# Designs tried in a protein design run: peptides against a protein of PDB entry 3EFO. Part 188

Target 1, 262 residues: chain A of PDB entry 3EFO
Amino acid sequence: SQLADLYKSCETDALINFFAKSAFKAVLHQPLKVIREILVNQTAHMLACYRKNCASPSAASQLILPDSMKVLPVYMNCLLKNCVLLSRPEISTDERAYQRQLVMTMGVADSQLFFYPQLLPIHTLDVKSTMLPAAVRCSESRLSEEGIFLLANGLHMFLWLGVSSPPELIQGIFNVPSFAHINTDMTLLPEVGNPYSQQLRMIMGIIQQKRPYSMKLTIVKQREQPEMVFRQFLVEDKGLYGGSSYVDFLCCVHKEICQLLN

## One batch from the design tools (peptide; made by RFdiffusion4, then SolubleMPNN)

Design b2_p23_5_s4 (from b2_p23_5, 11 letters changed)
Fold by OpenDDE base, seed 3:
Parts: C-alpha cells; structure tokens; sequence
Structure b2_p23_5_s4 (fold): chain B 262 residues (1-262), chain A 23 residues (1-23)
C-alpha cells in the first residue's frame, strides 16, 4: 500500500530535523508546554497509524515500530530535552536563543549529530585497523571505569577517562604515567607520536571533518566536577532539568498509543 | 521483518530495553 511504502521510505533523521525546526519556530508564538505536547502527540499518532494500518496484529502490551522509525523515540526524546524546549529558569534566554538559531540552520546530518552525540569507545582501538570504532549508545550504562570514550555532537568534543583507565593508554595519549597526572585544563592532546596517539588524532580529525564548527576538546576525568557537564550529553539518561530517560519516554509513547487505539 | 516490537508488562513497565546500533 501507499502508506506502507511511505513508512518504509521514512528517514528518522529527516523527521527529527523537520520537527526540530517546526518546534523551534513555534517557540516564538506558543507556550513551551503546548509545543512539547504537540511533539509527543505527533509521535504517538504516527506510530498509532502504523500499528492500525500497516503492522501485523500485535498484543496491546507491545510497542510496534516500523524499522525505519526504530530510533525515532530516542531522537524525539532528545529533541524534547533540548534547552530550547525546557521551561527552566536555570537556562538563560541567551543560551536558548543561541541553540535555537543554530538548529534552524542545520541540515539533516548536522541536527542528527547535535541531538544524539557520537560516543566512541577509543580504548578498544586496533592500531592496525583503519576502521573507526563502532559508536555506543549515549548512556552511562555503556561507559566503564576501565574505558576511554570520545564524545562529539558537532559543537563540542569530550574525551572521557574512567578512573581505572589503562595506564598504557594514558601514557600513549598524554605521555603521563597515570590517571592522576592528566591535566584536564588542556584543550589539545600532546603530540606523543606513537601509533595509538596517531590513530586517535586521526579519528578526531575524521569526526571534525565536514562539520561547520570547530569542536573544542574538553578532557574529563570520571568523578571530577566537570564530568557533570559531560553527562548532560548522555542523552538516553534522565535529563538534568527533569527530562525523561529513553526508557521513560518509551513508556510514555506506548501509553499514548494505547489510548489512541482504545 | 519490517517492524520491531518492544515489550511491556502489566504495569506498563518496559520488560527489556531494545538493542540497536547507532550511527
């Protein structure tokens, strides 16, 4: 059917770009609460329509997603948790205005990365491989105290180090003997010159490639104060300012769909 | 198949988080 074909051809990243720009435009004339409700309703209606008209019959206890929208809920939740759509006094008008303007000019690829960062487990790098490490989900559950992770969202880049990061990797990256010796005030990695350092620098270069803005590097040690800033980019977790986790949002969407199909 | 199913229990709680690959 035409409708089934539409869902098959749908691209989540394009939808999120559209919804983001529409919502951010609406901020000028509508209350934030209303905008958030509209986004949730639109998500639920799209998925309810699929379940009703395209999907095979399923139990009410199931949330059915077309393959093309497999990650729609997680990205939609990221949009809902963006500072532009949050009614928190802690967020300055200037910050909201800045991010609003940025997103309004972003293409599909840029907005995708902006709302859902790329998180790479660089501690697993094979120095003999030219392949980039596979990205992991942006959640604390995917981090490890023994790991080193690179996060980028097109505007910021973070190098997160677990408290038990391998000394050999720390030596390879920073040319210091231990975690405690790492200087987090630096915004550039030292040119150590070993294969691991070179590969990491290459990866950072690839991530920076074709991005419109230069991403400043922030080095973050686990359990230090600056880690709180890093954690706000773990978008599948609960938000700092009351935003839902991915799991919570799935429950919300499922409930709404059930109500629509009652 | 062309779709994925996420399971919830009687209380509307997620039974298991879905696994997927990110870009």
Amino acid sequence: as target 1 above (262 residues)
Amino acid sequence: SSSVAIEFNENGELVKEPEYTVK
Scores: peptide ipSAE 0.505, ipTM 0.921, DockQ to the pose 0.778
Fold by OpenDDE base, seed 5:
Structure b2_p23_5_s4 (fold): chain B 262 residues (1-262), chain A 23 residues (1-23)
Amino acid sequence: as target 1 above (262 residues)
Amino acid sequence: SSSVAIEFNENGELVKEPEYTVK
């Protein structure tokens, strides 16, 4: 059917780009609350329509997503949690205006990375491999105190170090003997010259490649003050300013779909 | 068309977080 084909051919990243630009344009003329409601309603209606007309019969206790939209909810939640759509006094008007303008000019690939960062487990690197490590979900639950992670969203790059990061990796990356000796004020990694350092630099280069903006590197130690900024990029978690976690949003979407179909 | 099912319990709570590969 035409409708089934539509869902099959759907590109979630393109949809999110469209929704983002549409919403950010609407900010000029509509209340933020209304815009957020529209986005949620559109998400629910799209998925309700799929369940009703395209999906095989399923229990009401299930949220059914077409394969092409399996990550739509997580990305939509990221959009809803963006500062442009949040009505919080802690967020400056200038910051909202800045991010609004940025997204309005972003292509599909750029907006995808912007709303859902890459989080790479650097501590798992095989120095003999040229392959990038597989990205993990952007949640604190995927971090480890013994791990080292690189996060990038096209505008910012963070190197997060667990309090129990392996000394050998710290030595390899920073040429210092321990976690305590790492200077977080630096914005560039030293050229240590060992295979691990070289590979990390290569990865950072790949991430930076083809991005329109130069990402400044921020080194973050676990449990230090700058980690709070880093955690805001763990977009699947509950936001500092009242944004929902991915899990909470799934529940919300499921409930709304049920209301539409019952 | 293939679909993914996410399970909720009788209270509307998520039973298990879905696993997926991120880019």
Scores: peptide ipSAE 0.515, ipTM 0.923, DockQ to the pose 0.836
Fold by OpenDDE base, seed 2:
Structure b2_p23_5_s4 (fold): chain B 262 residues (1-262), chain A 23 residues (1-23)
Amino acid sequence: as target 1 above (262 residues)
Amino acid sequence: SSSVAIEFNENGELVKEPEYTVK
């Protein structure tokens, strides 16, 4: 059907870009609460329409997503959790204004990365491979105390180190004997010159490639204060300022769809 | 058409987190 074809042709990243710009424009003349409600309603309506008109019959206990929109909920939740749409006094007006302007100028690829960061388990690197490690979901549950992870969202780059990170990798990256000796004030990795260090630098270069802004590197040790900043980029988790986890948002969307179809 | 089903229990709670590959 024509409608089925429409859903097949949809690209989640393009939709999120559209919704983000629409919402961020609306901030100038509509209450934030209303904007958030509209976004949720639009999400639910699109998915309800799919279920009603395009999907095979399924149990009411199921949330049915077309393949083209399989990650729409996670991205939508990220959008809803963005500081521009949060009505919290802890977020300065200047910060909201800044991020709003940034997103208004972002292309589809830029906004996708901005709302959902790339999180790479660099402790799994094979120095003999030129391939990037597979990204993991942006959740604390995907981190490991024994791991080292690189996170990038197009504006910021973080190198997160677990408290039990392998000493050999620490030595390879930082040329220091242990986790405790890592200087988190540095914004550049040292030129250690070993294969692992060079590969990590290469990966960072690839991530930076084709991005419009130079990403500042922040070194983050697990359980130190700066980790709290890093945690804000784990977008599938519950937000610091009242945003829902991905799981909670799925429940919300499912309930709303059920209400629309019942 | 290809679709993904996410399961919820009787209380509206997610039974299993959906698995997907991120970019």
Scores: peptide ipSAE 0.517, ipTM 0.924, DockQ to the pose 0.846
Fold by OpenDDE base, seed 1:
Structure b2_p23_5_s4 (fold): chain B 262 residues (1-262), chain A 23 residues (1-23)
Amino acid sequence: as target 1 above (262 residues)
Amino acid sequence: SSSVAIEFNENGELVKEPEYTVK
């Protein structure tokens, strides 16, 4: 059907870019609460329409997503949790204005990375491979105390180190004997010169490539105070300022679809 | 498959987190 073909042709990245720009424009003349409600409503209506008109019959206990929108909920939740759409006093007007302007000028690829960061398990690097490590989901549950992770969202870059990170990797990256010796005040990695260091630098370079902004590097030790800032970018988790987890948002969307169809 | 199904229990709770590759 024509409608089925439409859903097949949808690109989640493009949709999120559209919704983001529409919402961020609406901030100028509509209450934030209303904007968030509209976004959730639009999401539910699109998915309800698919279930009603395009999807094969299924149990009411199931949330059915077209393949083209299989990650729409997670990205939509990221949009909803963006500071531009939050009414928290902890978020400055300047920060909201800054991020709003940034997103309004972003293309599809840039906004995708901005809303859902790339999280790479650096501790799994094969120095003999030229391939980038596979990204993991942005959740604390995907981190490991024994691991080292690189996170990038187009504006910020974080190197997160678990408390039990391998000393050999610490030595390879920082040229220091242990986790305790890592200086988190640095914004640049030392040029140690070994294959692991060179590969990490290459990866960072690839991530930075063709990005409109230079990403500042922040080195984060697990369980230290700056880790709280890093955790704000684990977008599938519950937000510090009241945003839902991915799981919670799925439940919300499912309930709303059920209400529309029952 | 042209669609993905996410399962919820009788209480509306997620049974299992869906697995997918993120970009």
Scores: peptide ipSAE 0.515, ipTM 0.924, DockQ to the pose 0.797

Design b2_p23_6_s1 (from b2_p23_6, 9 letters changed)
Fold by OpenDDE base, seed 5:
Structure b2_p23_6_s1 (fold): chain B 262 residues (1-262), chain A 23 residues (1-23)
Amino acid sequence: as target 1 above (262 residues)
Amino acid sequence: SEEKEIEEVRKFLEEAKAFAAAE
């Protein structure tokens, strides 16, 4: 059908870019609460319409998403949890304005990465491979105390180290004997020169090459104070300021869809 | 009406598509 074809032609990255820019523009003349409600409502209506008119026959209670929008709820939740759309006094006006302007100038690819960071398990690197490690979901549940993860959102880059990170990898990356010796004040990795270090630097380079802005590197040790900042980029988790986890948001959207269908 | 709802969704999706294409 024509409608089905329309859904097939959609792309989540394009949609979220459109949603984000529309919402951030609306911030200037509409209450944040209204904007958030509109976003959720539009999402629910789009998905409900597909379920009703395009999806194969199934139980109404079953969540069926078009392929083009399977991850739309994830990104939508990220958008809703962005500081620009949050009514929290802890967030400065300057920060809101800054992020708003950033997103307003972002292309589709940039905004996608901005809202949903790339989280890479660096501890799994194959030094003989030129391929990037497979990204994991941006959630604490995907982290490991024994792991080392690189997170990038196009603006910031974090290297997160578990408290039990392998000493050999720490030595390879930082040229120090242990986790305790890592200096988190550094913004650049040392040029150690071993294959692992070179591979990591290569990966970081690849990530950076695809972005218009130079990403500042922050070294984060698990359970240290800066980890709190890092955790804010684990966008599938519950937000610090009351934002829903992905799972909770998905349930919410599903509920709204069901209400529209029944 | 159901038809109205479908039309609204169509319009929105087309608008979003057009926006993406323009950038």
Scores: peptide ipSAE 0.374, ipTM 0.874, DockQ to the pose 0.686
Fold by OpenDDE base, seed 3:
Parts: structure tokens; C-alpha cells; sequence
Structure b2_p23_6_s1 (fold): chain B 262 residues (1-262), chain A 23 residues (1-23)
């Protein structure tokens, strides 16, 4: 059908860009609560319409999403959890204004990365491979105390180190003997010169390529105070300021869809 | 009605698609 073809032609990254810019424009003349409700409602209606008119017959309890929108809910949750759409007093007006303006000027690729960061398991690097490590889901559950992870969202870059990170990797990256010796005040990795260090630097370079802004590097140790800032970029987890986890949001969307179908 | 709902969704998706194409 024409409708089915329309769904097939859609792309989640383009949709979320459209949603984000529309919502951020609406912030100027509509209450945040209303904007959030509209976003959820539109999402539910789009998905319900597909389920009713385009999807193959299945149990009503099943969440059936079009291929083009399978990850739309996770991105939508990220959008809803953005500081621009939150009414918390802890978030300054300046910060909201800044991020709003940034997103309003972002292309599809930029906004996709901004709302859902890349989280790379650096500790799994194969020095003999030119391939980038596969990104993992942005959740604390995907971290490990023995791991080292690089997170980037187009504006910020974090290198997160578990408390039990391998000393050999720490030596390879920082040229220090242990986790305790890592200086988190540095914004640049030392040029140690070994293959592992070189590959990490290459990966960081690739991530920085074709990005409109230079990403400052922040070194983060697990269980130290600055880790709290890093955790805010684990967008699938529950937000500090009341934002839902992805799982909770997905349940919410599913419930809304079911209500529309019944 | 169901037809009206479909039309609204269609219009929205087309608008989104047009927006993306314009950038």
C-alpha cells in the first residue's frame, strides 16, 4: 500500500531530527509539559497506525514496529530527556538556550549522534585490525569494572576507566603503572607511541572527523565524582532529573499504543 | 474515523520527509 511504502521510506534519524527541531521551536510558545505530551502522542499514533493498517496480523500484546522506526522509541526518549525539554530548576536557562540553539543548527547525522552517543569498548581493541570496535548500548549495564570505554556525542568525548582496568592497558594509554596514577585533569592523551596508543588515537581521530565541533576529551575514573557527569550520557538509563529509562519509556509507549488500538 | 487518522499520519510523515529532503 501507499502507506506502507511511506513508512518504508522513512528514516529514524531524519524523523528524530524533525521532531527535535519542531519541539525546540515550540519551546518558545508552548509549555514544556504540552510539548512532551505531543511528542509521545505523535509517536504512539504513528506506531499504532502502522500496527493497525500495515503490520501483519499478530497478538495485540506484541509491540510491532516498522523497520524504519524500530529504534525510534529510544531516540524519542533521548529527546524527551534533553535539558531543553526538562523543567527542572537545576538546569540553567543559559544551558537550555545553548543546547536548543545547537540542535536547531544540526543536520540529521549530527543530531543522531548528539541524542544517542557512541559508546565504544576500547579495552577490546585489536591492534592488528583497522576496524573500529562495535558500539555498545549507552547504559551502565554495558560497562564493566575491567573495561575502558570511549563515549562521544559530537560535542563531548569521554574516556571512562573501570576501577579494575588492566594495568597493561593503562600503561599503554597513559604511561603510568596503575589506575591510581592516572591524572584526570588532562585533556589530551600522551603520545606513548605503542600500537595500542596509536590505534586509540586513530579511533579518536576518526570519531572527530566530519564533526562540526571539536570534542574536548575528559578522562573519567569509575567511582570518582566526575563520573556522575559521564553517566548522564548513558541515555538508556534513568536520568538524574527524572527522565525515564529506555525500558520504562518503551513500556509507556506500548501502553499508549494499546490504548489507541482498543 | 480510521481514514482520518491514516490521513493525519500520512501528512505528518510526508511533512517529515519533505523537511529532511530540504536540508
Amino acid sequence: as target 1 above (262 residues)
Amino acid sequence: SEEKEIEEVRKFLEEAKAFAAAE
Scores: peptide ipSAE 0.357, ipTM 0.867, DockQ to the pose 0.752
Fold by OpenDDE base, seed 4:
Structure b2_p23_6_s1 (fold): chain B 262 residues (1-262), chain A 23 residues (1-23)
Amino acid sequence: as target 1 above (262 residues)
Amino acid sequence: SEEKEIEEVRKFLEEAKAFAAAE
């Protein structure tokens, strides 16, 4: 059907960009609560419409998503959890204005990365491979105390180190003997010169490539105070300021869809 | 109505698509 073809022609990144810019424009003349409700409602309606008119017959309670929108909910949740759409007093007006303006000027690729960061398990790097490691879901559940992860959202870059990170990797990256010796005040990695260090720097360079903003590097040790900031970028988890986890949001959307289908 | 719902969704998706294409 024509409608089915329309769904197939959609791209989640483009949709989120459109949603974000529309919502952030609406912030100027509509209450945040209303905007959030509209976003959820629109999401539910799009998905319900597909379920009703395009999807193969199945149980009404089953969540059926078009291929083009399989990851739409997670991105939508990220959008909803953005400080621009949150009315918490802890978030300054300046911060909201800043991020709003940033997103309003972002292209599709930029906004996608902004709302859902890349989280790369760099401890699994093969120094003989030129391939980037596969990104993992942005959740604490995907972290490992033995792991080292690079997170980037186009504006910020974090190097997260587990408390049990391999000493050999620590030595390779920082040229220090242990986790305790890592200086988290640095914003640049030392030029150690070994293959692992070089590969990490290469990866960081690739991530930075074609991004409109230079991402400042923040070194984060697990269980230290700055990790709290880092964890806010684990967008699939529950937000600090009341934002839902992806799982909770998905349940919410599913419930809304079911209501529309009944 | 169902037709109205379909039309609204169609319109939205087309607008989104057009917006993306213009970027």
Scores: peptide ipSAE 0.378, ipTM 0.876, DockQ to the pose 0.744
Fold by OpenDDE base, seed 1:
Structure b2_p23_6_s1 (fold): chain B 262 residues (1-262), chain A 23 residues (1-23)
Amino acid sequence: as target 1 above (262 residues)
Amino acid sequence: SEEKEIEEVRKFLEEAKAFAAAE
């Protein structure tokens, strides 16, 4: 059907870019509560329409998403949790204005990375490989105390180190003997010169390529105070300012879809 | 009606697609 073909032709990154810019434009003349409701309602209606008219027969209680929109809910939740759409006194007007302006000028590729960061397990790095390590889901559940992770969202870059990170990797990256010796005030990695260090720097360079902004590097030790900032970019987890986890949001969307189908 | 609902979704998706193509 024409409708089925339309769904197949959709791209989540393009959709979320459209949703984001539409919503961020609407904040100038509509209440935030209304904007959030519209976003959720539109998402539910699109998915309900597919379930009812395009999806293969299945249990009514089962959440069935089109392939082109399987990750739309997680991106939508990230959008809803953005400071521009939150009515929290802790969020300054300047920060809200800054984030709004950034997104309004972002292309499709930039906005998808902005809303859902790339999180790479650096501790699994193969120095002989020309490929980037496979990204993991942006959740604390995917972190490991023995691991080292690189997070990038197009604006910021974080190097997160678990408390039990391998000393050999720490030595390879920072040229220091242990976790305790790592200086988190650094914004640049040292030129250690070993294959692992070179590979990591190459990866960071690749991530920075074709990005409109130079990403500042922040080194984060697990269980130290700056880790709280890093955790805000684990977008699938519950937000600091009352935003839902991805799981909770998905349940919410599912309920809305079921209501529309009944 | 079912047809109206489908049409609304169709229009929205087409608008989103057109917007992305324009950028």
Scores: peptide ipSAE 0.371, ipTM 0.873, DockQ to the pose 0.723

Design b2_p23_6_s2 (from b2_p23_6, 15 letters changed)
Fold by OpenDDE base, seed 2:
Structure b2_p23_6_s2 (fold): chain B 262 residues (1-262), chain A 23 residues (1-23)
Amino acid sequence: as target 1 above (262 residues)
Amino acid sequence: SEQEEIQQVVDFLNEARDFMASQ
């Protein structure tokens, strides 16, 4: 059917870009609460329409998403949790204005990375491989105390270190003997010159490539105060300012879809 | 109606595509 073909032709990254720009434009003349409701309702209607008209017959209680929109709820939740659409007093007007302006000029690839960061387990690097490590989901559940992770969203870059991260990797990256010796005030990695250091720098370079802004590096130690800033970018987790986790949001959308189908 | 709901989705998706094409 024409409708089925239309769903197949959709791309989540393009949809999120459109949703984001539409919502951020609406911020100028509509209440944030209304904008958020519209986004959720539109998402539910799109998915309900597919379930009703395009999906194979199945139990109404089962969540069925079109292949082109499998990750739409994840990105939509990220959009809803963006500071531009939040009304928390902890977020300055300047920060809202800044991020709004950035997103309004972003292409599809830029906005996708902006809303859903890339999180790379660099402790698993094969120094002999030219391939980037596979990204993991942006959740604390994917972190490990023994791990070292690089997070980037096109604007910020974080190097997160677990409290039990391997001393040999710490030595390789920072040229210091232990986790305790790492200086988190530094914004540049030392040029240690070993293969691991070189590969990490290469990866950082690849991530920085084709990005319009230079990403400042922030080094974060697990269980230190600056980790709270890093956790804000674990977008699948519950937000610090009242935003839902991905799972909770997906459940919410599913309930809304069911209501539309009843 | 069901037809109206479908049309709304179609219109939205077409609008999105048109917008992206214009960028």
Scores: peptide ipSAE 0.233, ipTM 0.814, DockQ to the pose 0.788
Fold by OpenDDE base, seed 5:
Structure b2_p23_6_s2 (fold): chain B 262 residues (1-262), chain A 23 residues (1-23)
Amino acid sequence: as target 1 above (262 residues)
Amino acid sequence: SEQEEIQQVVDFLNEARDFMASQ
């Protein structure tokens, strides 16, 4: 059917870009609450329509998503949790304006990365391989105290180190003997020259490629105060300023879908 | 109606596609 084909041809990254720009334009003349409600309603409506008209028969309690939109909810949650759409007094008008303008000029690839960062387990690197490690979900649950993770969203880059990060990796990356010796004020990794350091730098270079902005590197130690900033980029978790976790949002969307199907 | 719902989804998705094509 035309509808089924339409769903198959959809691209979540493009949809999110469209949603973001539409919403951010609407901020100028509509209340934030209304905009958020429209986004959720539209998401639920699209998914309910698929469930009703395109999906194979199944129990209404089961969440059935088209392949093209399987990750739409998680990206939509990220959009809803963006400071532009949050009505929190802790977020300045200037910051909202800044991020609004940034997104309004982003292409599909840029907005995708912006809303959902890459989180790479650097501690799993095979120095004999040129392949990037597989990204993990942007949640604290995917971090490890023994791990080292690189996060990038096209504007910022973070190197997060667990309190129990392997000393050999710390030595390899920073040329210091332990976690305690790492200086988090540095914005550049030293050129240590060993294979691990070289590979990490290569990965960082790949991530930086074709991005319109030079990403500043922030080194973050677990349990230090600056980690709070890093945690804000773990977009699947509950936001500091009241944004829902992905799980909670997914439940919300599912509830709305069910209501539309009744 | 169901047909109206379908048409709304179709219209929205087409609007999105058109928007992206214009970028």
Scores: peptide ipSAE 0.229, ipTM 0.813, DockQ to the pose 0.845
Fold by OpenDDE base, seed 3:
Structure b2_p23_6_s2 (fold): chain B 262 residues (1-262), chain A 23 residues (1-23)
Amino acid sequence: as target 1 above (262 residues)
Amino acid sequence: SEQEEIQQVVDFLNEARDFMASQ
């Protein structure tokens, strides 16, 4: 059918880009609460329409998403939690205005990375491989006290270090004997020259490639104050200022879909 | 009506497609 073909032709990254730009334009003349409600409503209607008209018969309690929109809810939640649509005390008006303008000019690939960061387990690096480590979900549950993680969203880059990070990796990256000796004020990794350091630098270079902005590096130690900023980029977790976790948002969307179908 | 709801979704998705094509 025409409708089924239309859903198949959709791409989540393109839809999120469209939703983001539409919403960020609306910020100038509509209350944030109204904009968020519209976004959720539109999401629910699109998914309900598919469930009713295009999906195969199944239990009403099941959340059925078209293949083209399997990850739409997680990205929509990220959009709804963005500081432009969800004001946070620690974010100034100027910063919100700046981020709004940035997104308004972003292409599909840029906005996708911006809303859902890439989180890489650096402690799993194979120095003999040219492949990037597989990204993990942006949640605290995916972190490890024994791990080292690199997070990038196209604007910022964070190197997060667990309190029990391997001393050999710390030595390899920072040329210091322990976690306690790491200087978090640094914005550049030292050129230690060992294979692990070189591999990490290569990965950082690849991530920076094809990005329109230079990402500043922030070193973050677990349980130190700057980690609070880092945690805000774990977009699947519950936010401190009214943002829902991905699981909670998915439940919310499911509830609205069910209401539309009843 | 159901047809109206479908048309609204169709219109929205087409709008999104047209927007992306213009970028």
Scores: peptide ipSAE 0.223, ipTM 0.807, DockQ to the pose 0.792
Fold by OpenDDE base, seed 1:
Structure b2_p23_6_s2 (fold): chain B 262 residues (1-262), chain A 23 residues (1-23)
Amino acid sequence: as target 1 above (262 residues)
Amino acid sequence: SEQEEIQQVVDFLNEARDFMASQ
C-alpha cells in the first residue's frame, strides 16, 4: 500500500531533524508544555497508525514498530530531554538560546549525533584494526569499572576511565603508572607513540572528521566530580532535570498507542 | 475517521520529507 511504502521510505535521522527544528522554531511562539505534548502525540499517532494499518497481526499488547522507526522513540526522548524544551530554572536562557541556534543549523547527520552520542569501548581496541569499535548504548549500564570509554556528540568529546581501568592501558594512553596519576585537566592526549596510543588518536581523528565543530576533549575519572557532566550525555538514562529514561519513555509511548487503538 | 487519521499521518510524513528536501 501507499501508506506501507511511505513508512518504509522514512529515515529516523531525517525525522528527528525535522521534529527538532520544528519544535525549536515553535518555542518562539508556543509554551514548552504544548510543544512536548505535540511531539509525544505525533509520535504516538504515527506508530499507532502503523500498528493498525501496516503491521502484521500480533497481540494487541505488543509494541510493534516499523523497521524505519525502530529507534525513533529513543531519539524522540533525547529531543524531549534537550534543554531547549525544558522549563527548569537551572537551565540558563543563554544555554537554551545557544543549543537552539546550533540545532537549527544542523544537518541530518549532525543532529543525529548531537541527540544520541557515540559511545565507544576504547578498552577493547584492536590496534591492528582500521575500523572503529562497535558503539554501545548510551547508558551507565553499559559502562564498566574496568573499562575506558570515548563519548562524542559532535560538540564534546569525553574520555571516561573506570576506577579499575587496566594500568597497561593507562600507561599506553597517558604515560603514567596508575589511575591516580592521570591529570584530568588535560584537553589533549599525549603522543606516547605506542600502537595503542596511535590507534586511539586515529579514532579520535576519525570521529572529528567532517564535524563542523572542533570537539573539546574532557578526561573524566569515574567517581570524581566531573563525571556528573559526562553522565548527562548518557541519554538513555534518567535525566538530571527529571527527563525520562528511554525505558520509561517507551512505556509512555506504548500506553498512548494503546489508548489510540482502543 | 480511520481514513482521516491515515491522511493526517501521510500529510505529516510528506511534510517532513518536503522539509528535508528543502534544506
Scores: peptide ipSAE 0.233, ipTM 0.813, DockQ to the pose 0.781

